# Ledger of designs, part 89: peptides against a protein of PDB entry 6IDX

Target 1, 380 residues: chain A of PDB entry 6IDX
Amino acid sequence: KELAKLSADVTFATEFINMDGIIVLTRLVESGTKLLSHYSEMLAFTLTAFLELMDHGIVSWDMVSITFIKQIAGYVSQPMVDVSILQRSLAILESMVLNSQSLYQKIAEEITVGQLISHLQVSNQEIQTYAIALINALFLKAPEDKRQDMANAFAQKHLRSIILNHVIRGNRPIKTEMAHQLYVLQVLTFNLLEERMMTKMDPNDQAQRDIIFELRRIAFDAESDPSNAPGSGTEKRKAMYTKDYKMLGFTNHINPAMDFTQTPPGMLALDNMLYLAKVHQDTYIRIVLENSSREDKHECPFGRSAIELTKMLCEILQVGELPNEGRNDYHPMFFTHDRAFEELFGICIQLLNKTWKEMRATAEDFNKVMQVVREQITRA

## One batch from the design tools (peptide; aimed at target 1 L140 Q181 N324)

Design b2_p28_3_s2 (made by RFdiffusion4, then SolubleMPNN; from b2_p28_3, 21 letters changed)
Fold by OpenDDE base, seed 5:
Structure b2_p28_3_s2 (fold): chain B 380 residues (1-380), chain A 28 residues (1-28)
Amino acid sequence: as target 1 above (380 residues)
Amino acid sequence: SAREEKRKQALEGLIELFKKMRRESLSK
């Protein structure tokens, strides 16, 4: 009687027919019927109908059984699967991960990033696109601890190398759909910097202060004979360090740690400076010494510039923001190196130092130089 | 919508395949 009353509503009847249709399709896949396995076309149509029905949002993704997930994951893990079935299976898993946290947990147990990497090593760009889309979905829905594990995993270095060599440097033009997935992966990768970007330096933390001291050591003690015994009195050392921190271009010459208490960019700016100093030591020393030897008020304040540049790069790369569905702009350079953000910083700090000289800038021109550098970076 | 039309085509294709298999099963 209630069903008969509800069936008078065309909307309810349409929803009910759609739900019954979805249930039938899910049960057909779950049954693993020899019929569907023998007729790849029928399975491909079944999976297509399932996706198109679920896209209406009438039925919750949480209705999907573990048996269905295992069956779809099985199609992705099998080496001899039809391309049409593989493509639809990847799309179903992506949709499951995006629409249900409970399904994400189950799928993350059944599928590894390593299995998805195997689908990137093929010439079919559609399969590659859906494989990256599923990786992106898993990254987006992963809890923060698992995102860091995915980032630190040997899998990420290998994933970037495979994407660079088999997708970006492939013999085929990148389609719009693939460009979007590469953009999404880039955004999600840079969002891993958000924690460091929002971490304030503790000026009382000795370990963090030792990093700033290491920046001073690399810049100024590289030429000092180890014979300058640390025995000069604590006050002379503090006065020497204050001069050195001024030459490094910190705003707070007495306690440079105070310059890293502002978030963004927080500790991420210090990480970039330390990376530059250790990995590109000659470039770092050149930039610091060239500015520290100037008496003409045209000194580029390295410390202040590095902090503001890190902040600017975070703004340009939209660190901490979700990927936009309308954007397809990705930079191949970010797939060439594991520390791509720090390498970008190293390029941009050289550009900033060059632009500062060309403009004959003073400390009063700082914001104007930063604006010119922003325009140069965004036009490149 | 274009999605509704694809859904309809997918369902129609599925129904046609089921009808074909049923005919082939009845001929054996």
Scores: peptide ipSAE 0.018, ipTM 0.458, DockQ to the pose 0.028
OpenDDE base, seeds 1, 2, 3, 4: peptide ipSAE 0.013, 0.016, 0.006, 0.015; ipTM 0.370, 0.366, 0.366, 0.353

Design b2_p28_3_s3 (made by RFdiffusion4, then SolubleMPNN; from b2_p28_3, 19 letters changed)
Fold by OpenDDE base, seed 5:
Structure b2_p28_3_s3 (fold): chain B 380 residues (1-380), chain A 28 residues (1-28)
Amino acid sequence: as target 1 above (380 residues)
Amino acid sequence: SAREEKRKKALEGLKKLFKKQRRESIAK
């Protein structure tokens, strides 16, 4: 207990470390010797002292043995562990992940998504905070190729729904520490969109062009059996598609793929459009047909609007920016759905279409409409 | 790269925040 308090002092820490004190503490944890009276209390103070000593940055985290990691991971995995030990164990694992890439790899192998999520399904907000902190550390340290797989694993285990129900909608006020961790998780989740936001469409890629064709099919051929595509010659089909792409509101109605070559938002805009068309088909068809049937200059160009809205949402949500120390602003809406960005796009494109009609906008008013929509989204 | 430097700075920031939070939680 006294050691844990004194370990916060840099002078004491330096002297204690010079006396191999950290090695003694690590060996106490590694031994797993439950034979001591008040073992749980002693262990909690040992883990506290270890954290305080390591937080001085005098000793490398890479000194930690695999046996120590397994003991700490064991405390996180055991259902009957003391809350004080669990809290400190989560904090140690988070610190290990943040401070060492070697330790990150070992911890990522020892800890399951299910174990982390189980610590969110408790009434203790401190345990919940450290569990989310560890998730955030794992996301931050994960290789770029593994981040999406990790996000998918958390989605399959309903991470966002569990956070919403057990943390955000809990019977306790959200503390500043938890609000910060929720903000960090939100930012790291949006940063998974950065790759798609910065991916240019290849106008020569047939598979990408087939997605644009699918948008056309869903909008205009929804009642036509795909078998009854009239055998009209390739030229009549091209001319028909050019008209349809104009009605879809693409800037380049001859080759809509060219509209997705600008980054940001690149392919992310096409992903949002396809998501809307498949998941909210009635909404998509309504928006497209309401504007395609207008003979007046008041048509809302859906394709152009979807691209610029995606770009604007990326700017508002700061996609590709890293979490800031001073911020704790999270939006509960982003925990309601695994595809929360695409759902937000679906809400905002309806708002844009409504605002366009209310303003009686023309193509010349496009930037003014986008500015009004930006103000509406940022005030909500 | 500028991105790696940004990541390093964010990581240092997160470490400081977690250190502060741990001090406040251990003091209780």
Scores: peptide ipSAE 0.058, ipTM 0.739, DockQ to the pose 0.859
OpenDDE base, seeds 1, 2, 3, 4: peptide ipSAE 0.029, 0.056, 0.056, 0.053; ipTM 0.568, 0.732, 0.736, 0.734; seed 1 fails the geometry check

Design b2_p28_3_s4 (made by RFdiffusion4, then SolubleMPNN; from b2_p28_3, 18 letters changed)
Fold by OpenDDE base, seed 5:
Structure b2_p28_3_s4 (fold): chain B 380 residues (1-380), chain A 28 residues (1-28)
Amino acid sequence: as target 1 above (380 residues)
Amino acid sequence: SEREKKREEALKGLQKRFIEARRKSLSE
């Protein structure tokens, strides 16, 4: 206890480190000797002292042994570990992940998503905070190519719903540090959209064109009996599609793929449109048909609106920005669904369509409608 | 890269905050 307190002092820390004190502490952890009276208390103070000493940045985190890492990971993975040891072990792992890429790799191999999530299903908010902090650290240090896989693994284990039910809707007020960790997790989650946001559509990619065609099919062929034989000439089909793409509200009626070449929002807009069309088909069809049946200049261009709304949402959510240490603002709504961005898009596109009608907007009012919608979204 | 520098700075800020929060939490 005294060592842990003294370890916060830089002068003491320097002297203790010079005496190989950290090495002694690490060896105590590595030995795992449960035979000592008050082992749990002693171990908790040992881990505290270790953290306080390492926090001075005098010693590299890379100095820790694989045995030490395994012991710490063991305390996190073992059922019925002392809460004080668990808390400190999570903190050590977080610090290891953040400070060393080599330690990140080792920890990512030793700790499962399921173990991390299990520490969210407790009543102790400190443990929950450290667990989310470790998740955030893993996301921050993960290679770009592995981040999506890790996010998918957490989604498969219902991370968001567990956070919602056990943390956000818990019987205790959310502390500032938990709010910060939730904010960081939210930012890191939105940053997974950056790749798609910055991906240009290739107008020559048939698979991408087929998605646009699927949007047309869902909107217009869902009501048409399959009896219209494929036999009308290729030119009549192209002309028909141009009309349909106009009714869908694409800017380029001849080649709608060109509307997705601008980044941001690139392919992310198409992803949102496809999600809406497949998951909320009735809503999608209603929005498209209600605007396509209007012979008046008050038609809301769905395609253009979807693209600009996706861009706007990316701006509002600061997609691609790094988390800020000063911020604690998180949106509980983003923990209600694994596809929360696409669901938000689906809500906002309906809001846009409603606002367009209420304003009796024309194509000339497009930017004005978008500004009003932005204000509505940012106030909600 | 400039992006990597910004990432490193952001990471350092987050680390600092975490250390401060942890110190408070472990002292309680």
Scores: peptide ipSAE 0.387, ipTM 0.900, DockQ to the pose 0.886
OpenDDE base, seeds 1, 2, 3, 4: peptide ipSAE 0.384, 0.376, 0.382, 0.376; ipTM 0.899, 0.898, 0.900, 0.896; seeds 1, 2, 3, 4 fail the geometry check

Design b2_p28_4 (made by RFdiffusion4)
Pose (drawn by RFdiffusion4):
Structure b2_p28_4 (pose): chain A 370 residues (1-223, 234-380), chain P 28 residues (1-28)
Amino acid sequence: KELAKLSADVTFATEFINMDGIIVLTRLVESGTKLLSHYSEMLAFTLTAFLELMDHGIVSWDMVSITFIKQIAGYVSQPMVDVSILQRSLAILESMVLNSQSLYQKIAEEITVGQLISHLQVSNQEIQTYAIALINALFLKAPEDKRQDMANAFAQKHLRSIILNHVIRGNRPIKTEMAHQLYVLQVLTFNLLEERMMTKMDPNDQAQRDIIFELRRIAFDAETEKRKAMYTKDYKMLGFTNHINPAMDFTQTPPGMLALDNMLYLAKVHQDTYIRIVLENSSREDKHECPFGRSAIELTKMLCEILQVGELPNEGRNDYHPMFFTHDRAFEELFGICIQLLNKTWKEMRATAEDFNKVMQVVREQITRA
Amino acid sequence: SFFERHMERRRKDQARVAEEARAAKEAS
């Protein structure tokens, strides 16, 4: 108890650390008996002292043994133990992950997505905060080529709805540190879109060109002389600036292939809305048609700008958009809503092709005021 | 409290790790 008190003082901490005092603590956790059952209070003070000593930055986090790591991960992976032990254990794991790629790799193997998510279901907001913090730390430290798989795994176990039901709509008001972790989670989540945003279409890749052909087919085949007239104009009546080679329009980065993903999502998941928008504007040879392809690409880019896809998380922000915690595919759903808004605003302005940038500005103002 | 102090320090760490990960991506 006394050690837990004094270890926050650097003057004391240095003295204790210079006698390998941290090893006394790690050895106790590694091999001490009945710690959770008979000595939980002692164990809580031990973990408090350990974290306080490590927070002075005198020694590397890489000093910790695999045995110590496994024991701490064990306290998190178990059917919940004492709240004080769990809080410190989650905090130790977060610090290990943030401070070492090696420790991240070992910890990622010792804890499951389900175990971490289950700690969000406790009524204690600090336990919830550390749980989200550990999840954020794993995302921050995951290799670029593993982060997407991790996101899918957390999504399949309902991380989003659990946060929505147990944190955002929970009884306890969200305090500043929890709000910060929700902000970081949202930033990391949006940043999963960044690679596709910056990926150009390869116009010479037939498989990619066939995706655009499929998009056009879904809409034009819903319309016979009129259908034929649409196809004679290649992709003009789908609204692409490059009428003959629309794949070239997807070399603009941002938004790149993310725009294509959004269009395909709208066509497949919301086929009636996609067909309505395209057919209202595919036989319009007055200058008043709303060009779908050009509008979708620019809207995708605009949403990426509004939502700050690619921005790094920082210390100063605690903001988040709660509606993104209400749908597994909220970004794509937002695209669909905004493309309908864009078409409504276009008609309200009796807009022509020359008005394209003005309409996009009004849509930007509509979205950002909402 | 311990929680507040710890969370303040971890906030700095999260920002640092994000910058480092971005720098590693650009170098690649």

Design b2_p28_4_s1 (made by RFdiffusion4, then SolubleMPNN; from b2_p28_4, 14 letters changed)
Fold by OpenDDE base, seed 3:
Structure b2_p28_4_s1 (fold): chain B 380 residues (1-380), chain A 28 residues (1-28)
Amino acid sequence: as target 1 above (380 residues)
Amino acid sequence: SFFEKHMKKQRKLQEEVAKKAAEEKAAK
């Protein structure tokens, strides 16, 4: 206990480390020997002292043994561990992951997503905060190519629903530290959209063109089997498609692919449109057909609106920005669905279409409508 | 508390790690 308190002092820490004191603490953890009276209390203070000593940055985190990592991971994996040991073990794992890429790899192999999620299903908000902090650390240290796989693994284990039900809708007020870790998790989740936001459509990519054709098909040919490949169409079909693309509200009626060449929002706008068309088909068809049947110049251009709304949402949500230490603003809505960005887009595109009608807008009012919609979204 | 002190340090470290990862990505 006294050692754990003194370990917070840099002078004491330096002297103790120079005496190989930290090696003694690591060996105590590695031994796993429950033979000592008050083992749990002693272990909790040992882990506290270890963490306080390592926080001085005098010793590299890479000095820890595989046995030490396995013991710490073991404390996190055991269902009946002392609360103090669990908290310190989660904090040590977080620190290991953040400070060392080699330790990240070892920890990512030893700890399951299910074990981390089990620590969210508790009444102790500090344990929940440490668990989310460790999740955030794992995301931050994951290779870029593995981040989406990690997000999918968390989605499969219902991470967002568990956070919503056990943390956000819990019987306790959310503390500032939990709010910050939820904010960081939100930022890291939205940063998975950055690649698509910065991906330009290739007008020559047939697969990307087929998505635009699918948007047309869903809007105008909803009863037609998708197996009727649009490819067999004569010159008359190309002229019909130009009309359909105008009715869909694309800026480039001849080649809608050109509307997705600007980044941001690039392909992310097309992803949102396709998600809306497939998941909320009735809403999509309604929005398109209500505006396609108008000859009064009060039609809301869906395609243009979807692109500019996607860009606006990326700006409002700060997609691609790094997590800031001072921020704690999280949106509970982003924990309601795994595809929360696309669901938000689906809500906001309906709001835009409503606002356009209420304003009796024309194409000249487009920027004014977008400004009003921005104010509505940012006040909600 | 120990919790508040630790989490305050870790917030800063998370930001620093994120910055370094972004710099490494931009340098490739």
Scores: peptide ipSAE 0.592, ipTM 0.956, DockQ to the pose 0.867
OpenDDE base, seeds 1, 2, 4, 5: peptide ipSAE 0.556, 0.552, 0.555, 0.556; ipTM 0.949, 0.949, 0.950, 0.949

Design b2_p28_4_s2 (made by RFdiffusion4, then SolubleMPNN; from b2_p28_4, 13 letters changed)
Fold by OpenDDE base, seed 3:
Structure b2_p28_4_s2 (fold): chain B 380 residues (1-380), chain A 28 residues (1-28)
Amino acid sequence: as target 1 above (380 residues)
Amino acid sequence: SLFEKRMAKMRKQQERVAREAREARLAR
């Protein structure tokens, strides 16, 4: 207990480290020997002292043995562990993950998402906060190739649902520290959109062009019996498609792919449009056809609106921002759905279309409509 | 509390690591 207090002092820490004191503490953990009276209290103080000593940055985290990692991971994996030991073990794992790529790899092998989920299903918000902090650390240290897999694992319906139901909708008010860790998790989740937001469409990529064609098909051909394959000539088809792309509200109605070459929002806008068209097909068709049937210059250009709205949402949500230590603002709505960004887009595009109608807007009013919509979204 | 103090350290470290990870990506 006294050691744990003194370990926060840099002078004491330096002297204690010079006496191989950290090695002694690590060996105590590695031994796993429960033979001592008050073992749990002693271990809790040992882990506190270890963590406080390591916080000075005098000793590399890479000094930690595999046996030590296994012991700490064992405390996190055991269902009946003292809360004080569990808290410190989660904190140590988080620090190990953050400070060493080698330790990250070892810990990622020893700890399952399922084990961390179990610590979210408790009434102790501090344990929940440490568990989310460790998740955030794992996410931060994940290699780029594994980041999407981790994101998929963390975006897994189960983890999201557990966070929503046991943390956010828990019977207790969210404390500042939990709010911060939820904010960090949200930022890291939104950073997955950054790649798509910064991906330019390749106008020569046939697969990407096929998506735009699918948007046209869903809007205009979905109600037409598939039996009328228009056998008519290639040129009339191109002219027809140009008209369709104009009705879809693309800026470049000749080559809509060009509208997705600007980053942000790049391909992310196309992803949102495709999601809307596939998942909310009736809403998509309604929005497109309501505007395509107008001859009064009050048409809301869906394609242009979808692109600019996606960009606006990225700006509002600060996609690609680094987690800030001082922020604690998280959006509970992003835990309500697996594809919460695309769902938000689907809500906001309907709001935009409504606002456009209410304002009796023309193409010249586009920026004014977008400003009003921005204010509406930021007030919600 | 001890929890709040620890979480304050964690917040700083997470921000640092996030920054370092971005810098490392921009340098590749």
Scores: peptide ipSAE 0.581, ipTM 0.952, DockQ to the pose 0.828
OpenDDE base, seeds 1, 2, 4, 5: peptide ipSAE 0.577, 0.574, 0.579, 0.576; ipTM 0.951, 0.951, 0.952, 0.951; seeds 4, 5 fail the geometry check

Design b2_p28_4_s3 (made by RFdiffusion4, then SolubleMPNN; from b2_p28_4, 18 letters changed)
Fold by OpenDDE base, seed 3:
Structure b2_p28_4_s3 (fold): chain B 380 residues (1-380), chain A 28 residues (1-28)
Amino acid sequence: as target 1 above (380 residues)
Amino acid sequence: SLFEKRMAKQRKLQEEVARKAAEERLKR
């Protein structure tokens, strides 16, 4: 206990480290020997002292043994561990992951996000905060190939649902530290959209062109019995498709693929449009057909609107921004659905279409409508 | 609290790690 207090002092820490004191503490953890009276209290103080000593940056985190890592990971993986030990063990793992790529690799082998989920299902918000902090650390240190797996693990209905139900909708007010960790988790999750946001459509990619064609099909052919595929000539089909792409509100109605070559929002806009068309088909068809049937120049160009809205949402949500230590603003809505960004897009595109009608807007008013919609979204 | 003090240190570290990771990605 006294050591744990003194370990916060840099002078003491320097002297203690010079006496191989950290090595002694690590060996105490490595031994796993429960034979000592008050073992749990002693261990909690040992782990506190270890953290405080390591915080001075005098000793590399890479000094820790695999046995030490396994012991700490064991404390996190055991269902019945003293809360004080668990809290410190989570903090140590977080620090190990953040400070060393080598330790990250070892820890990522010993601990799964699934094991950390159990620590979110507790009433102790400090434990919950450290568990999310460790998830964030693992996410930050994950190599690019594994980052999508972490994303998928977060997108796993289970982690999201548990955070929503046990953390956000918990019977306790969210403290600043938890709010910050939720913010960080949100930022890291949104950064997964950055790749798609910065991906230009390749107009020569047939698979991407087929998505645009599918948008047309869903809007205009979904009510037509598939039996009446008009076998009429290739040129009439091209002219028909050009008309359809104009009715869809693409800027380049001859080659809609060109509308997705600008980054941001690149392919992310197409992903949102496809999601809307597949998941909210009735809403999509309604929006498109309501605007395609107008001859009064008050048509809301869906394609253009979807692209600019996606860009606007990326700006509002600060997609690609790095986590800031001072921020604690998280959006609970992003924990309500697995595809929360696409769902938000679906809400906002309806809002845009409504606002366009209310303003009696024309194509010349496009930027004014977008500004009003921005204000509406940012106030919600 | 001791918790808040620890978490304040960790917030700084997270930001630093995020920054370094971004810098490394830009160098690849």
Scores: peptide ipSAE 0.530, ipTM 0.941, DockQ to the pose 0.858
OpenDDE base, seeds 1, 2, 4, 5: peptide ipSAE 0.530, 0.526, 0.525, 0.530; ipTM 0.941, 0.940, 0.940, 0.941

Design b2_p28_4_s4 (made by RFdiffusion4, then SolubleMPNN; from b2_p28_4, 14 letters changed)
Fold by OpenDDE base, seed 4:
Structure b2_p28_4_s4 (fold): chain B 380 residues (1-380), chain A 28 residues (1-28)
Amino acid sequence: as target 1 above (380 residues)
Amino acid sequence: SFFERRMALMRKRQEEVAREKKKELEAK
C-alpha cells in the first residue's frame, strides 16, 4: 500500500527502479503463488505499484516477460477475480498494447474480444471503461490488414448490442471517462469509412459501372427480369440510359461514373446509394420516381444530392479525424445498427427530399437546401 | 482517484498513438 502510493512520486520511482524494484514486482506476478497470506491484497498493490512506476516512462514496456503477460491475461480471463486486480490487469494490458507493437502482437493472440465482452456485462462502470479502453488500444495498434477484422468485430451485432444495452442504456449515468472511451471507439469506427471516402471510382471498371446500372434497374425496371444483358445496347438503348441517368439526378448523366471520381466522398456515396436501393428499396424508388416524374423545375437531383449528403455527413461526423483527449461526445445511434452510417444516410436523404419540397427548391437553391439540412442534422 | 488519473493518461496516450499511426500512413 505504501509502495503503491510512493510509486506515484518520480523521485521515489527513480530510486526504486535503480534498486531493481520493478523486477521484483514482475517476479511476484510471474510466480502466481496463491499460497501467501493476503495474496489478493498484496497482488492488487503490486499491480498498482507496477503501473505507477511504468507510467514514469523510465522503463520500457518491452521489459515484461511472456510469463508476465500470460499471468495478467489470466487475471482478465478468470471469472472470479477480485475487482481491484481485474481493473489493474485491464489497465496493464491497455498500456502494454499502446506502448509496444511487439506486446500488441502477443496480447492479441492471448485475448479475444469475446473475453472483453464479459467485462462489459458487469455493473461496474470502471471495469467497463477499462475494457473499452483496451478494445480501443487493440483497434489503434491493429495493422492495416487486421483493421477490417476489428471493424467486423465491432459490426458483430454482439459487441455493439452489449455496449448499447449494458453501457449506454445501463441503469447508471455515463461518467466522463466512459463517454470519452465511447467517443474514441466511434472515431475509430468512422475512420474505417475513410478508405471508401477517398477511393475514386474508376470509370473503366465494369463492376463499378454495373452498380450504377443496378441503381437504374432498381429505380425504373424493378419488375423487369435482369435477363436483358447490358451489352446489346443499340444506340436507342444508350440514349434511353442517358435519359434514365438524368432522371436519377446525376450531374454527368452521359457518364455517371464521373460523379464518383471526386474525393471526398468517392465510392462511399455509391455504397450509400446501393445500400439504400437494396435494403430500403421502396424508399429509394419513391424518392427517385417522385423527382423523375416532375415536369416542373422543382426536381430534387437524387444522384447529386446523395453525393453531397455523403460528403456533408463525413464532415459532420469528422470521418478521418483523430481521437481528441478532451472530447467525450458520442452518438448512441451508431450503436443501434451494424450499418449505422448507411442507415443515417437513408434517414438524411429522406430529410433532404422533404426539405427540398418544403422550400420549393430549384437546382439553383441546391446549396441553400444543403445548408438547411446540415443545420437540421446537427441539431438532432 | 487512481481511476481518473489512469484514464487521463490513457486519453493522452491514445491520441499520441493515433497521431503516430496517421503519420505512418501518410508516409506510405
Scores: peptide ipSAE 0.574, ipTM 0.950, DockQ to the pose 0.885
OpenDDE base, seeds 1, 2, 3, 5: peptide ipSAE 0.572, 0.570, 0.572, 0.571; ipTM 0.950, 0.949, 0.950, 0.950

Design b2_p28_5 (made by RFdiffusion4)
Pose (drawn by RFdiffusion4):
Parts: C-alpha cells; structure tokens; sequence
Structure b2_p28_5 (pose): chain A 370 residues (1-223, 234-380), chain P 28 residues (1-28)
C-alpha cells in the first residue's frame, strides 16, 4: 500500500527502481500464489505501484517478461475478476501496446475480440474507457496490412452496437476521457477508408472497367427506344465526364476507388434509389440533368473532406458523430442519403452543368449545417 | 489527469509512427 502511494513521486521511484524494485513486482505477479482469491487487494496495489513506476519513463517497457505479459492478459481474458485488478490490467496492456511493437504482437495473440468487447458491457465507466483505449491501441499499432482484418473481426462481434447500447446510450453520462476514446475510435475507423480513397483505378484493368459496365447495366436495363438512345451515348447519360472511358474519372485521388465502392453499394443495396436517380437524368437532353457519375465522385470526395478521412488522431479533440455508431455501413449509407440530397438540391436550383460547383457548395453547406 | 494526458500523447505518437511507416513503405 505504501509503495503504491510513494511510487508516484519520482524522487522515491528512482531509488526503488535502481534496486530492481520493478522486478520485485513483476516476479510477484508472475509467480505469486492465490493472488486473485486471497490477495486481490495486495495485487491491486502491486499493479498500481508497477504502473506508477513505469510512468516515470526511467526504464523501457521492453523489459517485461512473456510470463508477466501473459499473466496480465490472463486477468483480462478471464470471466471478469475484481474491478480494480481489471482496470489496472487493461491499463498495463494499453501502455505495453502503445510503447512497443513487440509487446503489441504478443498481446494481440493473448486476448480475443470477444473478451475485450465483453468488458464494455460492465456498468463501470472506467473499465469501459480502458477497454476502448486498449482496442484503440491495438488499431493504432496494428500493421497497415492487418488493421482491416481487425476491424472486421470487431464488427462481427458487434463492437459498434455494444458501444451504442452500453456507452453512448448508457445510464452514466459520458465524461471527457471516454469521449476522447470515442473520438479516437471514430478517427481510426474513418481512416480505414483512406487507402481506397487514394487508390486510382487502373483504366486498363478489364475487371475494373466491368464494374462500371455493371453499374450502367443495373440502371439502363430498368428502362426500349429510350434504352437504346442511352447506350449510344456510352456513359454520358450515367453522368461521367469521360463519356467513352469513365475509368479515367476514377484516377482522381481523392476519392479514387472509394467513389466506385460507394456507387456500387448504392446500386446493390439501394437499387430502387440508384435507378430513380439515374433514370430521372439519363434521358434529359436539356441542360438540366444531374450527372450521376461526376456528382458521386465529387460527393465522395466532399464526404471524405467533411469527415476528415486521413486525419491523424490528436490530443486536443473529443468530438464524434454519434450517428456513425448506429449502422455497420454508416459511411456508405451517408453517401446514399447525400446523393439523394444532391439530386433534390439540384432540382430545387433548376441547375445546369455550369452550376455544378455552385450546387456542390450548397450541398456542402446543407451537410455541414446538419 | 496526468495519466490521461500521457495516454493521449502516446496515442498521438503511435499514430504518427504508423503514418511514417506507411509513407516509407510506399516510397519504397
């Protein structure tokens, strides 16, 4: 108890650390008996002292043994133990992950998505905060080529709805540190879109060109002389600036292939809305048609700017858009809503092709005021 | 409060390192 008190003082901590005092603590955790059952209070003070001593930055986090790591991960992976032990255990794992790529790798193997998510279902906000913080730390430290798989795994176990039901709509008001972790989670989540945003279409890749052909087919085949007239104009009546080679329009980065993904999502998941928008504007040879392809690409880019896809998380922000915690595919759903808004605003302005940038500005103002 | 500040600083640092690693991989 006394050690837990004094270890926050750097003057004391240095003395104790210079006698390998941290090893006394790690050895106790590694091999001490009946710690959770008979000595939980002692164990809580031990973990408090350990974290306080390590917070002085005198020694590397890489000093910790695999045995110590496994024991701490064990306290998190178990059907919940004492709240004080769990809080400190989650905190120790977060610090290990943030401070070492090696520790991240070992910890990622010792704890499951389901075990972490289950700790969000406790009524204690600090336990919830550290759980989200550990999740954020794993995302921050995951290799670029593993982060997407991790997001899918957390999504399949319902991380989003659990946060919505147990944190955002929970009884206890969200305090500042929890709000910060929700902000970080949202930033990391939006940043999963960044690679596709910056990926150019390869116009010479037939498989990618066939995706655009499929998009056009879904809409034009819902319309016979009128259908023929649409196809004779290649992709003009689908609204692409490059009428003959629309794949070239997807070399603009941002939004790149993310725009294509959004269009395909709208066509497949919301086929009626996609068909309505395209057919209201595919036979219009007055200058008043709303160009779908050009509008979708620019809207995708605008949404990426509004939502700050690619921005790094920082210390100063605690903001988040709660509606993104209400749908697994909220970004794509937002695209669909905004493309309908864009078409409504276009018609309200009796807009022509020359008005394209003005309409996009009004849409930007509509979205950002909402 | 100090623990929270440290946590935020570490998260920011980790994000910056991940970005730098990604840019170095693309440059290569």
Amino acid sequence: KELAKLSADVTFATEFINMDGIIVLTRLVESGTKLLSHYSEMLAFTLTAFLELMDHGIVSWDMVSITFIKQIAGYVSQPMVDVSILQRSLAILESMVLNSQSLYQKIAEEITVGQLISHLQVSNQEIQTYAIALINALFLKAPEDKRQDMANAFAQKHLRSIILNHVIRGNRPIKTEMAHQLYVLQVLTFNLLEERMMTKMDPNDQAQRDIIFELRRIAFDAETEKRKAMYTKDYKMLGFTNHINPAMDFTQTPPGMLALDNMLYLAKVHQDTYIRIVLENSSREDKHECPFGRSAIELTKMLCEILQVGELPNEGRNDYHPMFFTHDRAFEELFGICIQLLNKTWKEMRATAEDFNKVMQVVREQITRA
Amino acid sequence: AAAEERRRALQAKAAEEARAAKEAAEAA

